# Peptides against a protein of PDB entry 8HF1, part 12

Target 1, 320 residues: chain A of PDB entry 8HF1
Amino acid sequence: NVMLYATKPTEVMVSFPHQEQVLTVTRLISAEIEKFYVSLDLMNIGVQPIRRSKSLQCLRDPSKKSFVKQLFNDFLYQMKEYGIYAASIAIISLIVEFDIKRRQAETLSVKLMHRTALTLCEKIRHLLVQKLQDMTYDDDDDNVNTEEVIMNFSTPKVQRFLMSLKVSFADKDPKDICCLVFVERRYTCKCIYGLLLNYIQSTPELRNVLTPQFMVGRNNISPDFESVLERKWQKSAIQQFRDGNANLMICSSVLEEGIDVQACNHVFILDPVKTFNMYVQSKGRARTTEAKFVLFTADKEREKTIQQIYQYRKAHNDIA

## One batch from the design tools (peptide; aimed at target 1 V14)

Design b1_p11_2_s1 (made by RFdiffusion4, then SolubleMPNN; from b1_p11_2, 6 letters changed)
Fold by OpenDDE base, seed 2:
Structure b1_p11_2_s1 (fold): chain B 320 residues (1-320), chain A 11 residues (1-11)
Amino acid sequence: as target 1 above (320 residues)
Amino acid sequence: LPPIPELSLPV
């Protein structure tokens, strides 16, 4: 029972222009991934023995190909929704995952599949970094992490999000900040976390103000696929946020009932609110008297978003 | 219902 205390956070909207910046590099990367999918479908990796873990209702894809495609599809989504800069961080996560899977491969064919995926990720990384460097006169990797590069290679949504953070938190006491950022996808948490680390480091007004962490919702991943390390990381991240060692938490799901997260004064919904439950649960974290609940919407979807929020407000008032 | 204020961001 989320006690629907009538948390009356101030709902705020941030509009962003619907500009599909179709970059040549984005098209090239998408085409390379599609070529890889064709090659992947032709790979004979054999039937892997179905280790029936008793808890996994999800049949492990005996081919493991679906997992590879899922990671690249999530990458393509991040590149589209958050931009090239976020994609440059996202690809590193794929590199790490495929290298782990390559090392853990029980068969040569599976090892080769993950090696091929890894080689593609390195090519994609190079294409992304090269594109980020087009704005930098110096080939130094450190120069791609400037506020200017981050802003210019982020989507309008992410640009407005970063500006909203700067306006909201510039020169504030870190102790007065308890911020949640909700995103839809698990891998988005890591990408936005990495982006925020670099942005905060490049932004003097935020460098000593914001300390981000990220948490991935448990419900989307079978406990058998969550490494002991990931569970430890989540526990540590939550603890740092409770202890005030982190004041901004990026989440892909509403923190389960029983994760005692402090009353937040800011809740940012970076991705569209798809359900009434998500609305109520995320808004229910903004509990301070001056709490803000910030929504992001494309200008073209502004009216639709407003109408949806009014419906959710009405439905919430009818239950409260 | 109170309108949702828009956060004016610098352009």
Scores: peptide ipSAE 0.361, ipTM 0.895, DockQ to the pose 0.858
OpenDDE base, seeds 1, 3, 4, 5: peptide ipSAE 0.279, 0.286, 0.356, 0.268; ipTM 0.815, 0.813, 0.894, 0.814

Design b1_p11_2_s2 (made by RFdiffusion4, then SolubleMPNN; from b1_p11_2, 6 letters changed)
Fold by OpenDDE base, seed 2:
Formats: C-alpha cells, structure tokens, sequence
Structure b1_p11_2_s2 (fold): chain B 320 residues (1-320), chain A 11 residues (1-11)
C-alpha cells in the first residue's frame, strides 16, 4: 500500500504563463474536424453485430462513430494542451489507428468511414508540418525536429517541462536517474514520448543521459480489445525501465496498483492533479532521499493549486 | 526563454 510509506519528496511547483496560442492553423484544424463530425453523423454505416466480449461490460458502439470522435477529441485536447509540435506527433497515432481499423473493417461503409477519417488526418498532418516548416529555411522533414522548433511550437507548460528536464538532468550519469512523467490521457503518453525522443536527440546535454520509454495505460475498454502487441509493449517497456535500459517513463495517472515500478528520484506531473488518489500514488513513487515531486501550474491557477495540494497533504496525514 | 520559476512547496 503506497499510502503507508511517508515519502517526503521535495515538492516543487513550476509556474508557466497562461498563453493561449491562437494560431490560424489550430482554428483551421478545429473547423475541419467539426465539418468532419457533421459528415460523420450523416454517414449510414448500418448496425454492426455486437461481438459478445467475454467481459459483459463493454458494449461496442454499434456505430463505431463514437470511437472515431473520441480519437479526434483526444487529438484536439493534445493540440491545445501541448501545442502544434506535440499535435504533429499525435496525428500519426490517429493515422496508424484509422489505417488498422480500415484494414479490419468488415463492411464497405465502415471501411469508407475510416478511410475518410484517415484522409482528414493526412490533411491535418500536412497543415501541422507546413506550420512547423515556416521556421525552417530547409524543406527537409528532419529540420522540423530541432530544439528551437520543438520549443517554439510547444505550449508554455511543455516548454517549462522541457527546461526542467534540461536543468535537472544535463550531463548527469544515466544510472542516477529514475524519472516518472505522469500524464492524464493514454494518447498523451505516445505524443510526449515522441516529443521527448526528438527533444533529447536535439539537446546534446541530454542525448546520452535520458532514455525515455512510455507505458500505454490499459484501455478502460475491456482487456479483450487490448491488442496482444500493446500488452507485450507494456511488459517490455516496464522491463526496460526496471533493467535501467530506460530511465524516464511516461505513464498515465492510472499506474494500475499492480504495476510495480522502482523507487524514483524524480516525478513530474505534467497534467493537473485532479484527485487525491492521483496525488498519493504519484507522490508515493518519489521515494529516494533526494526525490523531487514536480507539479506544473498556470500562473492564474497557482493559488488554487497550492490550496488543493495542502488539502491533499492534510487528508494524507489524517489517514497515515 | 524566461528562467524557470520553481517554488518549493513548504512541508
């Protein structure tokens, strides 16, 4: 029970300016997704036969439309919360998912629906890449992955996170690093992982210091729909982190109580701490003597965040 | 970029 160990990590709050990057490209992308939703609602794909999952709980959406909308809503969230650069990586995950679903489609109508979604994702990808290239004089795709482009097209939260990583880990021994990064959403793990790979590769002080990995949270959708590949990937990622072959793990806030990860010296909470359980579980991973627990807050929400953390501390002390 | 403002949250 992680609650019983009074881990006393140093709790640090990093503030970031609340800048709404109102870019024309983000408005265009949002408008294209909204137009797509109208078109999607007009699509007649018929009633899909409900495959009985052995787990009675997950009624597949017979329309499969809700899943398509969920993926685009998660993308829109990532674009807003992490920026255009993270969105350029997040869209690739949608492309892969819709291509898989297109190939697995049992009907021509469902195949067409996923093809239309895929075509929109490719259009969005081009709009994002073109916007990233506006800072590069060279049309080479590799030139969009510079530290400068990553920083400029990331939200202030992500900028502060990347700076905090650089300050915390520049020129350190990789063996002395055990870092967790908590995010709220499953798909955020993948896009922040891709962002970190590119950032680390572009940052000489981190290139041989940080080796990131990610853990995809289990779908709250029945374990029957979790691909054998995803389960194998999770096991491999955790093992690499245990073996020290990876020293930074990106995970969703639901580290299922059964995922034993080692004691970490750094825990970053990239997304707001919404629950007492998230606070205790994430903080309870920062167990070394000099462990740091780092929170990110918008300047406008600083006081509210501090008060919430004090409430969680009080509640934790009342239970311990 | 402006410096990182880190606030240590008092225990």
Amino acid sequence: as target 1 above (320 residues)
Amino acid sequence: LPPIEELELPV
Scores: peptide ipSAE 0.340, ipTM 0.863, DockQ to the pose 0.150
OpenDDE base, seeds 1, 3, 4, 5: peptide ipSAE 0.309, 0.302, 0.269, 0.330; ipTM 0.862, 0.857, 0.849, 0.868

Design b1_p11_2_s3 (made by RFdiffusion4, then SolubleMPNN; from b1_p11_2, 7 letters changed)
Fold by OpenDDE base, seed 1:
Structure b1_p11_2_s3 (fold): chain B 320 residues (1-320), chain A 11 residues (1-11)
Amino acid sequence: as target 1 above (320 residues)
Amino acid sequence: LPEIPELSLPL
């Protein structure tokens, strides 16, 4: 039981300015998604047969429309919380998901719905890439993955996270690093992983130091809907992290699912700590003598974050 | 390097 380990990692708080990216492109993308939702609600796709698999509460919206809206809402969240650079990676995940769903469509109306969603994703991708290129004098797609572009088009939270990685790990031995990065949402693992790959490749001091991987939680969707690829990826990523072939792991809620990861020397909490269980479980992974537990907070939420962490520390000490 | 305002959470 991870709660029984009285680990005393050094707890660190990194503050960042609360800036909403008021980019014209972000407003345009939000307005295009809202227009798409109106059109989606008007689409007649028929009643889909409810395949009653007896397991958990994914009320398959018989319309499959709720899943489409969920993916775009998760994209909008990622664009707001992590910035337009992270959004340019997140949109590719939507394109892949909707193309799979389009190919698996049992009806022409469902196929058309996923095709319309794909057309919107390609428009969004173009708008994002064009905005990233506005800082590059060269029209080459490879030039948008520079440290400068990543930093300028990331939120203050992500900027402080990347700076914290650079300061913590520049020119270190890869073997001395065992890092976890916790995020709230499953799809955030993929976009932060892609962002980190590009950032590490563009940062000479990190290129041979950090090897990232990601783990997504098992969807409450039956093990039959976890693609054979996702299960293979999870097993491979966990094994690479155990073998030391990866030294940074991005995770969402994976500890609640009984996935045993090794003791780490760094734990970053990129998103707000919402539950006592998440605090104890994530802190319980920082098990080395010099382990760091790093929290990120907006300046406006600093005092609220401090009070919440003190309440969790007290509750943890009352159980220990 | 901009100082990362790493504040040790008070004990």
Scores: peptide ipSAE 0.041, ipTM 0.712, DockQ to the pose 0.131
OpenDDE base, seeds 2, 3, 4, 5: peptide ipSAE 0.041, 0.033, 0.035, 0.028; ipTM 0.750, 0.732, 0.730, 0.712

Design b1_p11_2_s4 (made by RFdiffusion4, then SolubleMPNN; from b1_p11_2, 6 letters changed)
Fold by OpenDDE base, seed 1:
Structure b1_p11_2_s4 (fold): chain B 320 residues (1-320), chain A 11 residues (1-11)
Amino acid sequence: as target 1 above (320 residues)
Amino acid sequence: LPPIPELSLPL
């Protein structure tokens, strides 16, 4: 039980300005998705056969429309919380998923629905890439993956996160680093992973220092819907992190599933800590004597965040 | 309870 370990990591807070970057492109993308939802609600895709898998929680929307809306809502959340650069990576995951769903479509109407969603994702990708290119003199897609472009098109939270990694790990021995990054949502793991790969490659002080991986929890979807590829990826990522071939792991709620990751010297909490269990479990991974537990907070929420952490510290000390 | 130190990052 991770709660029984009296881990005393150094807790550190990083504040960031609460800026709603209301870029015109973000408003255009949101409006295109809203128009698409109206069109999606009007689509007649017929009654889908309910495959009765006995696992209670996948209320398959018999229309498969709720799943399409979930993916776009997840994308909109990433664009708001992490910025346009993160959104340009997130949209690729939607493109891949809708292309798989389009190929697996049992009916022409479902195939058309996923094709329409895919066309919207391609339009969104072009709008995002064009906006990233506004700062580049060269039209080459490779030129948008610079440190400058990543920083300028990331939210203040992500900017402070990247700066904290650079300050914490510049020119260090890769063997001395065991870092966890906790995020709230499963899809954020892959998005932040892609962002970190590009940032590390563009940052000489980190290129040979940090080797990132990501791990997503098992969906409450039946283990039959986890692609054989996702399960292989998870096993490989965990093994690489255990073997020291990866020294930074991005994860979402994985500790609740009993996945044992090694003791780490750095734990970053990129998103707000919503539960006492998440606080204790994530903090309980920072087990080394010099371990750091780093929290990110908006300036407007700083006092509320501090009060919440003091309540969690008190509750943890009353159980220990 | 000990205060939570703030990490000063370059602006």
Scores: peptide ipSAE 0.283, ipTM 0.868, DockQ to the pose 0.867
OpenDDE base, seeds 2, 3, 4, 5: peptide ipSAE 0.212, 0.147, 0.269, 0.257; ipTM 0.832, 0.790, 0.857, 0.859

Design b1_p11_3 (made by RFdiffusion4)
Pose (drawn by RFdiffusion4):
Structure b1_p11_3 (pose): chain A 320 residues (1-320), chain P 11 residues (1-11)
Amino acid sequence: as target 1 above (320 residues)
Amino acid sequence: SEVEFETIPEV
């Protein structure tokens, strides 16, 4: 009876070769951000509330410097984990966030700090577009070129995930498919969402089948990439997925708990599984029959992750 | 191109 309304989806793996080498432009951008951090640390903005540790044992920077560094570190993480083009999208989210803070800002000193951060972010945007541009010698067709650069300017993890996404839904009806993708970090959702948008508008077979939509938790990141203060579109993303308007969901541990959603055909956990409860819930989210469950881990982490999953399965058996 | 899907054995 439970299997009438419940389903044990087939759980499969998608291993990918993990490499450690990085590109030179990554080193250059790391040096540029380090120079910016060193300069900003001494920004000496108007006196701010003292921020100490959780236990007050060690000091902390003012909340605003912490916020700027956090955003830059998130951008660097997105670049380290998901390739150059992931950073090319993520830098636009940083531009939007710094423009919003300029608007919210309430002092000349803080405003100046945010404006200069915006300037550096735009310089980084131009740097990213520059390395993306220095590969058009391959060909001139920007669509297939977008597909090729995405396949080439991405980590094996990103390449392998997008490969599995293409193969799983090559020419199926958009109505027939209902899938979710889970990622860990917040701005990673918007970054990878923009990457999927580009790829959907980069391939002929997937162009009219997949509809990517992303949503995150609190501290709601901006939904757009336009910097126009107000937008005309009003319909929400969750309501879209419930209504079938959107079929590809990009969330980060938000939809895993509580949020009711129609039975989904596929679930892709882009970032490695970490918690037993979250594993159980995410697998349960593939509530439809013949549901397919997908995981992505590094080759080096294969044994560890498989052993961990066995621990989970045995724990499920033990509890039962 | 193709992708290889690996099934995790049951316990």

Design b1_p11_3_s1 (made by RFdiffusion4, then SolubleMPNN; from b1_p11_3, 5 letters changed)
Fold by OpenDDE base, seed 3:
Structure b1_p11_3_s1 (fold): chain B 320 residues (1-320), chain A 11 residues (1-11)
Amino acid sequence: as target 1 above (320 residues)
Amino acid sequence: ETVEYEELPEV
């Protein structure tokens, strides 16, 4: 029995300065969302019908108000963690969702609630886009999707991530790249995907080198709530990554769900590793001879991150 | 700005 010593990936940590982007626009947006929550709590939407799932578990459809608040809370998180540029992409996903919910509304009161949420999203979008345009001195180049604008309106974490991609993959053969990017939240996958598309298009050294895809984990709540479109998208994205038509995959907890993806040469952990399972499973995808496992940490959390990784290494060795 | 990479030592 030749124990094939699994080649251990090189574990690398990238530190970034902890800067809270204290922009006036982010405070304004947060205050507008808080005012909207007060108004939302006063709205009478009536009794919502309980959708019976086929599985006899009467999962109460989450209150239509709680779903609206969840989407805005996830948006506020993305704006804080990834910056204004990422927020400008994230708000489009909210606009699409609230427009769908507005059209599907069974009652006038629910239709009005989603319409009010949509109106707030359009106001937020305008405030974000206006702030991105404030850096373009030339009145003629309304293109907010430049490398400079993306970098300047991203958090230090996202800046270091984008720089790490550029340094790692500039002018490489696309066939030699198999990259995973792990994020904590489902909605972050779409946001970071949109950011990467624009960044790769604006960065000549990465143009035609990186082809990103994203995979959203299955909602643990019910396979019945996954739209047929989302399931088709996931299958297509996985297949493109297996076929080498995509060489960078953004995912949230997907490996914990038993999705089989090939061995990768790069694994980036964009968000803090919160669980032992996340550490083992994400690291376990970096299986090539020269594989890199890259962690991002704030300078203030560096020592705590190192200690947490050593605890996970010890726990992994005790099970192996 | 350069990205500083710190290799986490094998324990």
Scores: peptide ipSAE 0.375, ipTM 0.873, DockQ to the pose 0.815
OpenDDE base, seeds 1, 2, 4, 5: peptide ipSAE 0.363, 0.360, 0.366, 0.353; ipTM 0.870, 0.867, 0.867, 0.861

Design b1_p11_3_s2 (made by RFdiffusion4, then SolubleMPNN; from b1_p11_3, 4 letters changed)
Fold by OpenDDE base, seed 1:
Structure b1_p11_3_s2 (fold): chain B 320 residues (1-320), chain A 11 residues (1-11)
Amino acid sequence: as target 1 above (320 residues)
Amino acid sequence: MTVEYEEIPEV
């Protein structure tokens, strides 16, 4: 029971300025997605036969329109919370998903819906890549993955996170590093993983130091929707982290109940801690003597974050 | 850009 370990990691806060990226491109993308939602609502997709999958999710959207809207809403959230660079990686995951769904479509109407969504994703990808290239003098796609481009097109939260990794791990022995990064949402794991791969590759002090991996929580509601590939990836990712072949693991909060992960020396909470359970379980992974538990907060939410941590500490001490 | 780590005080 992770709750019973009286490990007292050093709890550290990193403040960042609350800056909404007021970019014309983000407004254009948001407006194109809203126009697409209007068109999607007008599409006659018919009632899909409810395959008797025991998952309550199949009952909520007989047209599969809500799933399409969910993926775009998740993308919009990533673009807002992590920035344009993270969004350029996130959109590729949507392209892959909609192409799979288009190929698996049982009806022409569903096939057309996923094709229209895919066309919008390609348009969004071009708008994002073009904006990243505005800082590069060279038309080569490889030039958008520089430390400078990543930093300039990331939110202040992500900038502080990347800098915290550089300061904490520059020129260290990779064997001495056992790092967890917690994010709220499942889709954020892949996005931040892709961002970290590019950042580590662009940062000489980290190239041979950090080996990232990601794990996406099991969708407990439908293990049948996890591709055999996703289950193999999860098992491989856990094993690589256990064997020390990966030393940084990105996790969503849903992982808390099922991952036997080793004691870590760094735990980063990239998103706000919303529940006492998330606080206790994530903090309970920082089990080494010099373990750090790092929180990121907007300057405006600093006092509220401190008060929330004090409430969680009190509640933890009352149970322990 | 500097990253400042602020230790959250004990109550």
Scores: peptide ipSAE 0.479, ipTM 0.915, DockQ to the pose 0.795
OpenDDE base, seeds 2, 3, 4, 5: peptide ipSAE 0.477, 0.470, 0.474, 0.475; ipTM 0.914, 0.912, 0.914, 0.914

Design b1_p11_3_s3 (made by RFdiffusion4, then SolubleMPNN; from b1_p11_3, 4 letters changed)
Fold by OpenDDE base, seed 3:
Structure b1_p11_3_s3 (fold): chain B 320 residues (1-320), chain A 11 residues (1-11)
Amino acid sequence: as target 1 above (320 residues)
Amino acid sequence: MEVEYEELPEV
């Protein structure tokens, strides 16, 4: 048995300056969400019916208030980690979700709660879009989806990621590209997908080179909470990536071992590697001869990141 | 802006 020495991917670290986007708009949005939480805690929505799953486990439907707070907390995380341009895309996903929940509301009190959340999302969307437009000097070009606007209103991490994509893939044959992008959170997949669609469309060197898709890992919490539409989307997205109709796939770290994706030549880790399993599973997808495994780190966390990677390499070699 | 790439040495 010749152990085919799997060619180890080249591991690359990209450093970025730790700059918090201290924008007045981000403080205003955070304060509006905090005021909304105070009002939400005072809302009487009554006793919620316990949905019985088919599996006889009484999964308590998460408190409808807790779900609303979770979506806004995830939005605040996207705004902090990826910037206000990414936040302008993320807020649309909240608008869609709260409009669905408003229409599906069984009680007037729950309908009103989701309507109030939706009204706040529209206010946040307006504040974000207005701030993106403040950079366009010409009143006639309302297009906030330019390369310049995307870059200026993204965090240093996202700026370095977009620059790394441009340097890595400018004017290449799309058939020679098989790229994975790993993110920590489920909602980040769709947010970064929307950002990449706009960035690729605004960047001539990438427009006919990169075709992105996104895949959210299965929620381990219950296959019953995964919408039939979401499962159909995941199946379509993975098939497009297998068929070469998409050459860049954005994934959450919950790529369970059961998602059979092809060997990739590029793997980008956009968020910090927090676990040994995430390191091994993501690196194990970079399996071509010239494969690159690219990590992003804040300058202040550089030494800690290097030490953590060496610990993971050692632990991986001790199991192999 | 140039992207600084650091290759992590093999151990």
Scores: peptide ipSAE 0.391, ipTM 0.877, DockQ to the pose 0.762
OpenDDE base, seeds 1, 2, 4, 5: peptide ipSAE 0.364, 0.365, 0.353, 0.335; ipTM 0.864, 0.865, 0.860, 0.851

Design b1_p11_3_s4 (made by RFdiffusion4, then SolubleMPNN; from b1_p11_3, 5 letters changed)
Fold by OpenDDE base, seed 4:
Structure b1_p11_3_s4 (fold): chain B 320 residues (1-320), chain A 11 residues (1-11)
Amino acid sequence: as target 1 above (320 residues)
Amino acid sequence: MTVEYEELPEV
């Protein structure tokens, strides 16, 4: 009996300075969203016919207003937690979603609501892009997708994450890399994916080394065209990661849905570990002999983070 | 910018 001592992954913590990016643009965007919420609350979208389709979505959002607010709240969270560069990518996802919902609208009032949301997203996109262009000294280089712009307009957490990727994977063989990046929110997967595509493309040491993919949780709520596309995307992304055509997977809650992800040599936890299950499931994917489990913490939260990890380790050892 | 890695001690 070779007890394969499941070599516990090396647990690493990366600290970052707690810097609130107090940008005038972020305050302006927040104020525009707040004004929009006031206008949205005043909108009469009528009584939607309760179509007897037992879609959990009609039960969760009978007014379709709460879903609109959720998307903007998720955007505001991404802007705060990841920075204005990540927000410039996140807003495109909202534009796409509101344009689809506008086209699918069964009533003129719902169509108008999604049109107003879309108009706000275009205004926000313009404000973000204009702020990213403030670093381009040359009026002629519209390329906001440089390593410098990405780094400068990312939060300290994201800066440390990107640097950790560069240090860990610069000039390595792509076949020797199997990396997971865990995020809390579904929409963050796509946002960080877009950021990583641009960062990898702008970083010569990573351009032919890292091939990212993302996987979001299954939206089983509505079997609409979006849910079909998402299911196709998830299957393709998982298959590419299994086949080694992608070597970095960004995921949220994927392990809870019974999606089997292969054993990895690196696991990055980009967002705070809020649950014991998330800790065990994510750490349990770092299974190679030299596997690393990397956590990110603000300096102010360092002690609290350490104590929480020790509690999770103790609880895991008491069950094992 | 340097990344400082702190190994979390085994307890």
Scores: peptide ipSAE 0.354, ipTM 0.865, DockQ to the pose 0.815
OpenDDE base, seeds 1, 2, 3, 5: peptide ipSAE 0.347, 0.347, 0.349, 0.335; ipTM 0.863, 0.862, 0.864, 0.857

Design b1_p11_4 (made by RFdiffusion4)
Pose (drawn by RFdiffusion4):
Structure b1_p11_4 (pose): chain A 320 residues (1-320), chain P 11 residues (1-11)
Amino acid sequence: as target 1 above (320 residues)
Amino acid sequence: PYVPPSNLLVL
């Protein structure tokens, strides 16, 4: 009876070769951000509330410097984990966030700090577009070139995930498919969403089948890439997925709990599984029959992750 | 609802 309304989806793996080498432009950008941090640390903005540790044992920077550093560190993480083009999208989200803070800002000193951060972010955007541009010698067709650069300017993890995404839904009806993708970090959702938008508008077979939509938790990141203060579109993303308008969801541990959704055909956990409860809930989200469940881990982490999953399965058996 | 530290922001 439970299997009538419940389903044990087939759980499968998608291993990918994990490499440690990185590109030179990554070193250059790291140096540029380090120079910016060193300069900003001494920014000496108007006196701010003292921020100490959780236990007050060690001091902390003012909340605003912490916020700027956090955003830059998130951008660097997105670049380290998902390739150059992931940074190319993520730097636009940083530009939008710094422009919003400029608008919200309430002092000349803080405003100046945010404007200069915006300037550096735009320099970084131009740097990313520059390396992306210095590969058009391969060919001139920007669509297949976009597909090719995405396959080449991405980590094996990103290449493998997008490969599995293409193969799983090559020419199926958009109506027939209902899939979710889970990622860990906040801005990674928006970054990878923009990457999927580009890829959907980069391939002929997937062009009219997949509809990517992303949503995150609190501290709601901006939904657009336009910097126009107000937008005309009003319909929400969750309501879209419930209404079938969107079929590809990009969330980060938000939809896993509570949020009712129709039974989904596929679930892709882009970032490695970490918590038993979250594993159980994410697997349960693939509530439809013949549901497919997908995981991505590094080759080096294969034994550890498999052993961890066995621990989970055995824990499910033990509890039962 | 569960929220991991990776989704938290300093404000």

Design b1_p11_4_s1 (made by RFdiffusion4, then SolubleMPNN; from b1_p11_4, 5 letters changed)
Fold by OpenDDE base, seed 3:
Structure b1_p11_4_s1 (fold): chain B 320 residues (1-320), chain A 11 residues (1-11)
Amino acid sequence: as target 1 above (320 residues)
Amino acid sequence: MYIPESNLVVE
């Protein structure tokens, strides 16, 4: 019985300053969304037909108003947690979703509701893009996708994450890299993917080194609500990562559901580890020799995070 | 700072 001593990954905790840079633009955007919620509550959209899905679990299709509020609340979260640059990417996903919902609207009242949401998203997009352009002093360089703009308009957490990627992977062989990036929320996967595409393209040391993909979990609510397009994208993204055509995968809690992802040499946890299961499963993907497991913590939460890691390690050793 | 008992590197 050769007990294969599973080489425990090196755990690294990176600290970042907790600066709530409350920019005037973020306050303005939040106030515009709050005004929109008041208007949305006053809208009469009538009784919505209950879509009978064939399976007897009448999952109440979330109120069309509740879905609109959820998307804006997820946007506000991303703007706060990842910064204005990430928000400029996140808002495009809302624009696409509300335009689809507007076209699919069965009633004039629902069509109007999605149109008003879309108009607000375009206003928010304009405010974000204008703020990103304020740092480009040169009239001719309309390129808001520079390394400098990305770094300056990202939160300290995202800045430290991008620096850690650059230090870890600059000028390395792409074949030697198998990286996972875990985020808490489904919508964050796509937002951070868009940010990384632009950052890698603007960073010469990473441009030919990192090829990102993203994977979104199955919606726990109903596999029937996953668009055929989302399922095709997931299969393609997993296959590209298995074939080595992508070497960095951004994922949410999805890897819990038995997605057979190869052993990785780097695992980054961008968001706080909230559960023991998340800790064990994400760490359990760092299986190669010299694998690194990197956590990010605010300076104010450092001691609490250390104690939580010790508790999770103890609990893991008691089960093993 | 390296915490020897934990293999946790704090940066």
Scores: peptide ipSAE 0.168, ipTM 0.716, DockQ to the pose 0.021
OpenDDE base, seeds 1, 2, 4, 5: peptide ipSAE 0.108, 0.142, 0.130, 0.158; ipTM 0.695, 0.714, 0.706, 0.717

